# Ledger of designs, part 72: peptides against a protein of PDB entry 2V3S

Target 1, 95 residues: chain A of PDB entry 2V3S
Amino acid sequence: PISLVLRLRNSKKELNDIRFEFTPGRDTAEGVSQELISAGLVDGRDLVIVAANLQKIVEEPQSNRSVTFKLASGVEGSDIPDDGKLIGFAQLSIS

## One batch from the design tools (peptide; made by RFdiffusion4, then SolubleMPNN)

Design b2_p22_5_s3 (from b2_p22_5, 13 letters changed)
Fold by OpenDDE base, seed 5:
Structure b2_p22_5_s3 (fold): chain B 95 residues (1-95), chain A 22 residues (1-22)
Amino acid sequence: as target 1 above (95 residues)
Amino acid sequence: SSSLKKALEEAARTRFLKRRPL
């Protein structure tokens, strides 16, 4: 399996790493993204963007070591989105 | 179903490990 880390801020704006495995042929990007949402780790509004970027990493994990992407849930927030601070952004990386 | 919901909850609990970044 592919070992991944999803780095993002929780509802208290605290940065957290979510470590998990992805097995090609058994798991799908959309399915795992739905699990993240069901677990309360990702906002439901971010299903599409998380699934798209998860798919990008798992299809070529040796080339795409890290991807940072804008969250739909962060656009309407009071804080200005900032990819360097992961405000309104999340990051997927190979562990 | 109740069994499916329970299975999905267990799968989510075992798949994801949350920690503070190093």
Scores: peptide ipSAE 0.480, ipTM 0.811, DockQ to the pose 0.124
Fold by OpenDDE base, seed 3:
Structure b2_p22_5_s3 (fold): chain B 95 residues (1-95), chain A 22 residues (1-22)
Amino acid sequence: as target 1 above (95 residues)
Amino acid sequence: SSSLKKALEEAARTRFLKRRPL
């Protein structure tokens, strides 16, 4: 399996790392993204963008060691999005 | 059933391990 880390800020704006495994042929990017949402770890509005970037990193993990992407849930927030600080952005990386 | 649904939801949560990076 592929060992991944999803780094993003929680509802208290605290940075968290979420570690999980992805098994090609058994798991799907869409399915794992839905699990993240049902676990309360990802906002439901971010299903599409998380699934797209999870698919990107698992299809070529040797070429895509890290991907940072804009969250739909962060656009309407009071804080200005910033990829360097992961405000309104999240990051997937190979562990 | 409601019990099965709850069990499946709980299993999904246990896939993920949270920690503070800093």
Scores: peptide ipSAE 0.478, ipTM 0.811, DockQ to the pose 0.123
Fold by OpenDDE base, seed 1:
Structure b2_p22_5_s3 (fold): chain B 95 residues (1-95), chain A 22 residues (1-22)
Amino acid sequence: as target 1 above (95 residues)
Amino acid sequence: SSSLKKALEEAARTRFLKRRPL
């Protein structure tokens, strides 16, 4: 399996690392993304973007060691999006 | 049902380990 870390801020704006495994052929990017949402770890509005970037990193983990992407939930938030601070952005990386 | 939803959510949470970055 592929060991991944999803780094993103919670509702209190605290940075968290969510570690999980992804097994190609058994797991799907959309399925795992839905699990993240069901677990309360990702906003439901971010399903599409999380799934797209999860797919990107797991399809070529040797080339895609890290991907940073804009969250839909962060666009209309109170804070200005900033990829360096992961405000309105999240990051997936190979553990 | 509420119980089924709760069970599914619990199963989803067990896949994930949340921690603070170093």
Scores: peptide ipSAE 0.479, ipTM 0.811, DockQ to the pose 0.124
Fold by OpenDDE base, seed 2:
Structure b2_p22_5_s3 (fold): chain B 95 residues (1-95), chain A 22 residues (1-22)
Amino acid sequence: as target 1 above (95 residues)
Amino acid sequence: SSSLKKALEEAARTRFLKRRPL
């Protein structure tokens, strides 16, 4: 399995690392993304972008060691999106 | 430790382990 970390801020703007494994051929990017949402770890509005980037990293984990992407949930927020601070952005990385 | 994280994940039988980054 691929060991991944999803780094993103929670509703209190606290940075969290979500560690999980992804098994190609058993897991799907969309399925795991839905699990993240069900667990309250990802906003439902971010299903598409999380799934897309999860797919990107797991299809080429050796080349895509880290991907940072803009969250749909962060676009209309009061805070200005900032990829460096992961405000309105999340990051997937290979553990 | 990474080993501890793995053990905790297996023990809890949950996919996700949340922590504060170092």
Scores: peptide ipSAE 0.481, ipTM 0.810, DockQ to the pose 0.157; fails the geometry check

Design b2_p22_5_s4 (from b2_p22_5, 16 letters changed)
Fold by OpenDDE base, seed 3:
Structure b2_p22_5_s4 (fold): chain B 95 residues (1-95), chain A 22 residues (1-22)
Amino acid sequence: as target 1 above (95 residues)
Amino acid sequence: EEEEEEEEEELKRTRYLQRRPP
């Protein structure tokens, strides 16, 4: 399986790493994303964007070592989005 | 599983997704 890390900020704006595995041919990006949401690790509003980027990284893990993307849950916040500081953004990477 | 990270000043903690059987 592919060992992954999803780095994002919680409701207190604290940086957290979410570690999980993805098995090609058995898991789907949509399915694993739903599990992350069900576990309270990802905001439900971010299902589409997380699944899309998870699919991208697992389809070519040797080339896509890291992907940073804008969260839907962060666009209506008072903080200005910043991909460098992961404000309104999350990062998926191969562990 | 949750663990507070002391090695990284900015990183507060690491959590693990507990996968359920298919």
Scores: peptide ipSAE 0.567, ipTM 0.851, DockQ to the pose 0.559
Fold by OpenDDE base, seed 2:
Structure b2_p22_5_s4 (fold): chain B 95 residues (1-95), chain A 22 residues (1-22)
Amino acid sequence: as target 1 above (95 residues)
Amino acid sequence: EEEEEEEEEELKRTRYLQRRPP
């Protein structure tokens, strides 16, 4: 399986790493993203963008070691989105 | 102020997704 880390800020704006595995041919990006949401680790509004980027990274894990993307849940927040600080952004990377 | 900024950028914790059986 591919070991992944989803780095994002929680509701307290604290930086967290969410570690999980993805097994190509058995898991789907949509399915794992739904599990992340069900576990309360990802905002439900971010299903589409998380799934899309998860799909991207697992398709070519040797080439795509890290992807950073804007969260839908961060759009209406008071903080200005910043990909460097992962404010309104999350980062998926190969562990 | 710089110490606070460093703390703000520090990784606070690592969590693990517990996968459910298929």
Scores: peptide ipSAE 0.587, ipTM 0.864, DockQ to the pose 0.524
Fold by OpenDDE base, seed 4:
Structure b2_p22_5_s4 (fold): chain B 95 residues (1-95), chain A 22 residues (1-22)
Amino acid sequence: as target 1 above (95 residues)
Amino acid sequence: EEEEEEEEEELKRTRYLQRRPP
């Protein structure tokens, strides 16, 4: 399995690292993303972008060691998006 | 089948480990 970390800010704007394994052939990017949302770890508005980037990293984990992407939920927030601070952005990386 | 489904659900419950970044 691929060991991943999803780093993003929670509802209190605190950074949170979510560690999980992804097993190719058993898991799907969309399925895992939906689980993350169901667990309250990802905003439902971010399903598409999380799934797309999760797919990107798991299809080439050796080349895509880290991907940072803009959240749909972040655009609608009060804070100005900032990828360096992961405000309105999330990061997926190989653990 | 029932046991397999229960195991899958348990795995989903414990799948995501949360922590503050070091």
Scores: peptide ipSAE 0.361, ipTM 0.709, DockQ to the pose 0.123
Fold by OpenDDE base, seed 1:
Structure b2_p22_5_s4 (fold): chain B 95 residues (1-95), chain A 22 residues (1-22)
Amino acid sequence: as target 1 above (95 residues)
Amino acid sequence: EEEEEEEEEELKRTRYLQRRPP
């Protein structure tokens, strides 16, 4: 399996690392993304962008060691999006 | 707060390990 870390801010604006494994052939990017949403770890509005970037990193983990992407849920927030601070952005990386 | 802590522990027992980054 592929060991991944999803880094993003929770509802309290605190940074959190979500560590999990992805098994190709058993897991799908869409399925894991929906699971993250069901667990309250990802905003439902971010299904598409999380799934797309999860697919990107698991298809070639050796070349895609880290991907940072803008969240749809962060656009309407009061804070200005900032990829460096992961405000309105999330990061997936290989553990 | 207690409910949130219990949820985090449940996640650790399943597929996800949630933690503050170093």
Scores: peptide ipSAE 0.315, ipTM 0.701, DockQ to the pose 0.147

Design b2_p22_6_s1 (from b2_p22_6, 11 letters changed)
Fold by OpenDDE base, seed 3:
Structure b2_p22_6_s1 (fold): chain B 95 residues (1-95), chain A 22 residues (1-22)
Amino acid sequence: as target 1 above (95 residues)
Amino acid sequence: SRAERRARLEAQAKETGGVAPE
């Protein structure tokens, strides 16, 4: 399995690393993204963008060691989105 | 397994906090 880390801010704007595994041929990007949402770790509005970037990193993990992407849930927030600070952005990386 | 992954995700949600319910 591929060991992954999802780095994103919680409801208190604290940065956290969420660890999980992905097995190609058994898991799907959309399915695992839905599990992240069900656990309360990802906003439901971010299903599409999380699944798309999860698919990107697992299809070529040797080439795509890290991906940073804009969250739909962060666009209309009070804070200005910032990819460097992961405000309104999340990051997936190979552990 | 999927069940094991879900359990680990929920444990991390309790440890670190997650997104507030809409």
Scores: peptide ipSAE 0.791, ipTM 0.944, DockQ to the pose 0.839
Fold by OpenDDE base, seed 2:
Structure b2_p22_6_s1 (fold): chain B 95 residues (1-95), chain A 22 residues (1-22)
Amino acid sequence: as target 1 above (95 residues)
Amino acid sequence: SRAERRARLEAQAKETGGVAPE
């Protein structure tokens, strides 16, 4: 399995690393993204973008060691999105 | 398994907090 880390801010705006495994051929990007949402770790509005980037990293994990992407849930917030600070952004990386 | 991953994700949610307001 591929060991992944999802780095994103919680409701208190604290940056955390969420660890999970992904097994190609058994798991799907959308399925695992839905699990993240069900666990309360990802906003439901971010299903599409998380799934898309999860798919990207797992299809070529050697080439895509890290992907940073804008969250739909972060666009309407008072804080200006910032990929460097992961404000309104999340990051997936190979552990 | 999916069940194991779910359990680990929920454990991390308790540890780190989630995106939903408390």
Scores: peptide ipSAE 0.793, ipTM 0.943, DockQ to the pose 0.703
Fold by OpenDDE base, seed 4:
Structure b2_p22_6_s1 (fold): chain B 95 residues (1-95), chain A 22 residues (1-22)
Amino acid sequence: as target 1 above (95 residues)
Amino acid sequence: SRAERRARLEAQAKETGGVAPE
């Protein structure tokens, strides 16, 4: 399996690393993204963008060691989005 | 397995908190 880390801020705006595995041929990007949402780790509004970027990284993990993407849930937040600080952004990376 | 992954995700949610308002 592919060992992944999802780095994003919690409800207290603290940055955390969420670890999970993805097995190509068994798992789907959308399915695992839904599991992240069900666990309360990802906002439901971010299903599409998380799934898209998860798909990107798992299909070419050697080329895409890290991907950073804008969250739909972060657009209307109180803080100004910032990819460097992962405010309104999240990052997927190969562990 | 899916069940194992779910358990690990839920454990991490307890450790780090989630995106839902407290």
Scores: peptide ipSAE 0.793, ipTM 0.943, DockQ to the pose 0.712
Fold by OpenDDE base, seed 1:
Structure b2_p22_6_s1 (fold): chain B 95 residues (1-95), chain A 22 residues (1-22)
Amino acid sequence: as target 1 above (95 residues)
Amino acid sequence: SRAERRARLEAQAKETGGVAPE
């Protein structure tokens, strides 16, 4: 399996690393993204963008070691989105 | 397994926090 880290901010705006595994051919990007949402780690509005980027990193993990993407849930917030600070952004990376 | 992954994700949610329930 592929060992992944999802780096994103919690409800207190604290940055955390969430670890999980993905097995190509058995897991789907959308399915695992739904598990992240069900666990309360990802906002449901971010299903599409998380699934798309999860698919990108698992299809070529040797080339796509890290991907950073804008969250739909972060657009309506009071804080200005910033990919460097992961405000309104999340990051997936190979562990 | 999916069940094991779910358990680990929920454990991390309790440890680090997450988004508010929908």
Scores: peptide ipSAE 0.792, ipTM 0.945, DockQ to the pose 0.776

Design b2_p22_6_s2 (from b2_p22_6, 12 letters changed)
Fold by OpenDDE base, seed 4:
Structure b2_p22_6_s2 (fold): chain B 95 residues (1-95), chain A 22 residues (1-22)
Amino acid sequence: as target 1 above (95 residues)
Amino acid sequence: SREERRARLKAQAAETGGVAPE
């Protein structure tokens, strides 16, 4: 399986690393993204963007060691989005 | 397994917190 880390801020705006595995051929990007949402780790509004970027990284993990993407849930947040600080952004990377 | 992954995700949610309930 592919060992992944999802780095994003929690409800207290603290940055955390969430670890999970993805097995190509068994798992789907959308399915695992839904698990992240069900666990309360990802906002449901971010299903599409998380799934899209998860798909991107798992289909070419050697080329895409890390992907950073804008969250739909972060657009209307109180803080100004910033990809460097992962404010309104999240990052997926190969562990 | 999927069940194991869900359990690990739940545990990490408890440890690190997550997004507000929807």
Scores: peptide ipSAE 0.793, ipTM 0.944, DockQ to the pose 0.796
Fold by OpenDDE base, seed 2:
Structure b2_p22_6_s2 (fold): chain B 95 residues (1-95), chain A 22 residues (1-22)
Amino acid sequence: as target 1 above (95 residues)
Amino acid sequence: SREERRARLKAQAAETGGVAPE
């Protein structure tokens, strides 16, 4: 399995690393993304973008060691999105 | 398994908190 880390901010705006495994051929990007949402770790509005980037990293884990992407849930709000600070952004990386 | 992953995600949610308001 592929060991992954999803780095994103929680409701308290604290940056956390969420660890999970992905097994190609058994898991799907959308399925695992839905699990992340069900666990309350990802906003439901971010299903599409998380799934898309999860798919990207797992299809070529050697080439795509890390992907940073804008969250739909982060577009609205007082905080201006910032990929460097992962404000309104999340990052998937190979552990 | 999916069940194991779910459990581990739940544990991490409890540890770090989630995106839903408390």
Scores: peptide ipSAE 0.793, ipTM 0.942, DockQ to the pose 0.700
Fold by OpenDDE base, seed 3:
Structure b2_p22_6_s2 (fold): chain B 95 residues (1-95), chain A 22 residues (1-22)
Amino acid sequence: as target 1 above (95 residues)
Amino acid sequence: SREERRARLKAQAAETGGVAPE
């Protein structure tokens, strides 16, 4: 399996690393993204963008070691989105 | 398994906090 880390801010704007595994041929990007949402770790509005980037990193993990992407849930927030600080952005990486 | 992954994700949510319900 592929060991992954999802780095994103919680409801208190604290940065956290969430660890999980992905097995190609058994898991789907959308399915695992839904598990992240069900666990309360990802906003439901971010299903599409998380699934798309999860698919990207697992299809070529040797080339795509890290991907940073804009969250739909962060666009209308009070804070200005910033990919460097992961404000309104999340990051997936190979651990 | 999916069940084990679900449990580990739930545990991490309890440890680190997650997103507030809408």
Scores: peptide ipSAE 0.792, ipTM 0.943, DockQ to the pose 0.850
Fold by OpenDDE base, seed 1:
Structure b2_p22_6_s2 (fold): chain B 95 residues (1-95), chain A 22 residues (1-22)
Amino acid sequence: as target 1 above (95 residues)
Amino acid sequence: SREERRARLKAQAAETGGVAPE
């Protein structure tokens, strides 16, 4: 399986690393994204963008070692989105 | 398995926090 880290901010705006595995051919990007949402780690509004980027990193993990993407849930917030600080952004990477 | 992964994700949510459940 592919060992992944999802780096994103919690409800207190603290940055955390969430670890999980993905097995190509058995798991689907949307399915695992739904598990992240069900666990309370990802906002449901971010299903599409998380699934899209998870698919990108698992299809070529050697080339796509890290992907950073804008969250739909972060757009309506008071804080200005910033990919460097992962404000309104999340990051998936190969551990 | 999916069940094992979900359990590990839920545990990490408890440790680090997350977003409000839907």
Scores: peptide ipSAE 0.794, ipTM 0.944, DockQ to the pose 0.721

Design b2_p22_6_s3 (from b2_p22_6, 12 letters changed)
Fold by OpenDDE base, seed 2:
Structure b2_p22_6_s3 (fold): chain B 95 residues (1-95), chain A 22 residues (1-22)
Amino acid sequence: as target 1 above (95 residues)
Amino acid sequence: SRAARAERLKEQAKKNGGVAAE
């Protein structure tokens, strides 16, 4: 299995690392993204972008060690999105 | 398993909070 970390800010604007495994051939990016949403760790509006980037990292984990992407849920927020600070952005990386 | 992963995700949500406002 691939050990992954999803880094994003919680409702208190604190950065947190969420750890999970992904097994190619068993898991799907869409399915695991839905699990993240069900756990309250990802906003439902971010299903598409999280799944797309999860797919990207798991298909080439040696090349795509880290991917940072803009959250749909962050666009309409009060804070201006910032990829460096992960404001309105999330990061997936290989653990 | 998927079930085990789901539980570990929920545990992490409890520890560090989720994205929804409390």
Scores: peptide ipSAE 0.786, ipTM 0.936, DockQ to the pose 0.719
Fold by OpenDDE base, seed 4:
Structure b2_p22_6_s3 (fold): chain B 95 residues (1-95), chain A 22 residues (1-22)
Amino acid sequence: as target 1 above (95 residues)
Amino acid sequence: SRAARAERLKEQAKKNGGVAAE
């Protein structure tokens, strides 16, 4: 399995690393993204973007060691989106 | 397994909080 870390800010604006595994051929990007949402770790509005980037990283983990992407849930938040600070952005990386 | 992963995700949510409003 591929060991992944999803880094994003919680509701208190704290940056956290969420660890999970992905097994190609068994798991799907959409399915695992839905599990992240069910756990309350990802906003439901971000299903599409999380799944797309999860798919990207797992199909070529050696080439895509890290991907950073804008969250739909962060577009209209109080803070100005910032990819460097992961405000309105999340990051997936290979552990 | 999927079930085991789900539990580990829930545990991490409890420890570090989620994205839902509290």
Scores: peptide ipSAE 0.786, ipTM 0.937, DockQ to the pose 0.726
Fold by OpenDDE base, seed 3:
Structure b2_p22_6_s3 (fold): chain B 95 residues (1-95), chain A 22 residues (1-22)
Amino acid sequence: as target 1 above (95 residues)
Amino acid sequence: SRAARAERLKEQAKKNGGVAAE
C-alpha cells in the first residue's frame, strides 16, 4: 500500500497531519475521500478536489511526491487563502 | 481493510480535532 499524509488546518486553525494508506486496485480516490469526510477530517464540499488530487498522487507516486491544492471550503472563509501557510489549501504527500 | 482505515481516521480526528465546528 501507499502511505500518505494529508496536511490541513483543523477547526481551531491548527495544522494537522492525517495519515492513511491507499492500495491501488482495491481503493478508489473517491472512496477514500469519502472516508476522510465521514471521519470529520475533510469538509464535504471538498470531495471533488481531494479525490482529484488523491488520484493524481496515487497514479504516479514516484513522480508526484507532494501536491498542494485549493479547498472549496476555504474560498468563502474570513482568511485570505495562502498555499504557503496552508490557509484555504491542503497538501497530500507520500510519507 | 476499509473498516480498519475508517476507525484509524476517526481516532486521528478525536486526537487532533476535525474540520467541523466545535
Scores: peptide ipSAE 0.786, ipTM 0.937, DockQ to the pose 0.717
Fold by OpenDDE base, seed 1:
Structure b2_p22_6_s3 (fold): chain B 95 residues (1-95), chain A 22 residues (1-22)
Amino acid sequence: as target 1 above (95 residues)
Amino acid sequence: SRAARAERLKEQAKKNGGVAAE
């Protein structure tokens, strides 16, 4: 399996690393993204973007060691989105 | 398994907090 880390800010605006595994051929990007949402770790509005980027990293994990992407849930917040600070952004990386 | 992964995700949410407001 591929060991992944999802880094994003919680409701207290703290950066957290969320660890999970993905097995190609068994798991789907959308399915695992839905598990992240069900656990309360990802906003449901971010299903599409998380699934798309999870698919990207798992299809070529040696080439795509890290992907950073804009969250739909972060656009309407009071904080200005910033990929460097992961405000309104999340990051998926290979452990 | 999917069930085991889901459980570990929920435990991480409990430990470090999630994105949903309580």
Scores: peptide ipSAE 0.786, ipTM 0.937, DockQ to the pose 0.731

Design b2_p22_6_s4 (from b2_p22_6, 13 letters changed)
Fold by OpenDDE base, seed 1:
Structure b2_p22_6_s4 (fold): chain B 95 residues (1-95), chain A 22 residues (1-22)
Amino acid sequence: as target 1 above (95 residues)
Amino acid sequence: SREERREQLKKQAKETGGVAPE
């Protein structure tokens, strides 16, 4: 399996790392993303973008060691999005 | 199962940093 880390800020704006495994052929990007949402770790509005980037990293983990992407949930927030600080952005990385 | 994965995800979550300065 592929060991991944999803780095993003929680509701308290604290940066958190969420470790999980992805098994190609058994897991799907959308399925795992839905579980992240069900666990309360990802906003439901971010299903599409998280799934898309999870798919990207797992299809070529050798080439895509890390991907940072804009969250839909961060657009309407009061804080200005910043990929460097992961404000309104999340990051998936190969562990 | 989905339930097991959800619990695992919660367990694996770790605070890495505090609130970003604004």
Scores: peptide ipSAE 0.395, ipTM 0.875, DockQ to the pose 0.230
Fold by OpenDDE base, seed 4:
Structure b2_p22_6_s4 (fold): chain B 95 residues (1-95), chain A 22 residues (1-22)
Amino acid sequence: as target 1 above (95 residues)
Amino acid sequence: SREERREQLKKQAKETGGVAPE
């Protein structure tokens, strides 16, 4: 399996790392993303973007060691999005 | 199962940084 870390800020704006495994052929990007949402760790509005980037990183894990992407949920926030601070952005990385 | 994965995901969530904005 591929060991991954999703780094993003929670509802209290605290930066969190969520570790999980992805097994190609058994797991799907959308399925795992749905579980992240069901766990309350990802906003439901971010299903599409999280699934797309999860798919990207697992299809070529040697080339895509880290991907940072803009969250749909972050656009409506009070803070200005910033990829360096992961404000309105999330990051997936191979651990 | 899906339930098991959800619970594991919750347990694996660890704070690694301060509150925004920095």
Scores: peptide ipSAE 0.396, ipTM 0.874, DockQ to the pose 0.233
Fold by OpenDDE base, seed 5:
Structure b2_p22_6_s4 (fold): chain B 95 residues (1-95), chain A 22 residues (1-22)
Amino acid sequence: as target 1 above (95 residues)
Amino acid sequence: SREERREQLKKQAKETGGVAPE
């Protein structure tokens, strides 16, 4: 399995790392993303973008070691998005 | 199962940085 880390800020704006495994052929990007949402770790509005980027990184984990992407939930917030501080952005990386 | 993964995800989530600037 591929060992991944999703880094993003929680509802308290605290930066968190969420570790999980992805097994190609068994797991799907959308499926795992849905579990993240069900666990309350990802905003439901971010399903599409998280799934898309998860798919991207698991397609070629040797080449795509890290991807940072804008969250849909962040755009609607009052805070100005900042990829460097992961405000309105999240990051997926190979552990 | 999805339920197992959900619980594992919650358990494995950890704070690694500070709060965003005010």
Scores: peptide ipSAE 0.402, ipTM 0.876, DockQ to the pose 0.239
Fold by OpenDDE base, seed 3:
Structure b2_p22_6_s4 (fold): chain B 95 residues (1-95), chain A 22 residues (1-22)
Amino acid sequence: as target 1 above (95 residues)
Amino acid sequence: SREERREQLKKQAKETGGVAPE
């Protein structure tokens, strides 16, 4: 399995690392993303973007060690999006 | 199960409280 870390801010704007495994052929990017949402760790509005980037990193983990992407849930927030501070952005990386 | 996986994900969420570089 591929060991991954999803880094993003929670509802209190605190930065969190979420560790999880992805097994190619058993797991799907959309399925794992749905579980992250069901766990209350990802906003439901971010299903598409999280699944897309999860798919990207697991299909070529040797080349894609880290991906940072803009969240749909961050666009309408009061804070200005910032990829360096992961405000309105999340990051997936190989553990 | 899906329920167990959700609980595991919650347990594995750790606060780091910093600025993450791209």
Scores: peptide ipSAE 0.383, ipTM 0.867, DockQ to the pose 0.198

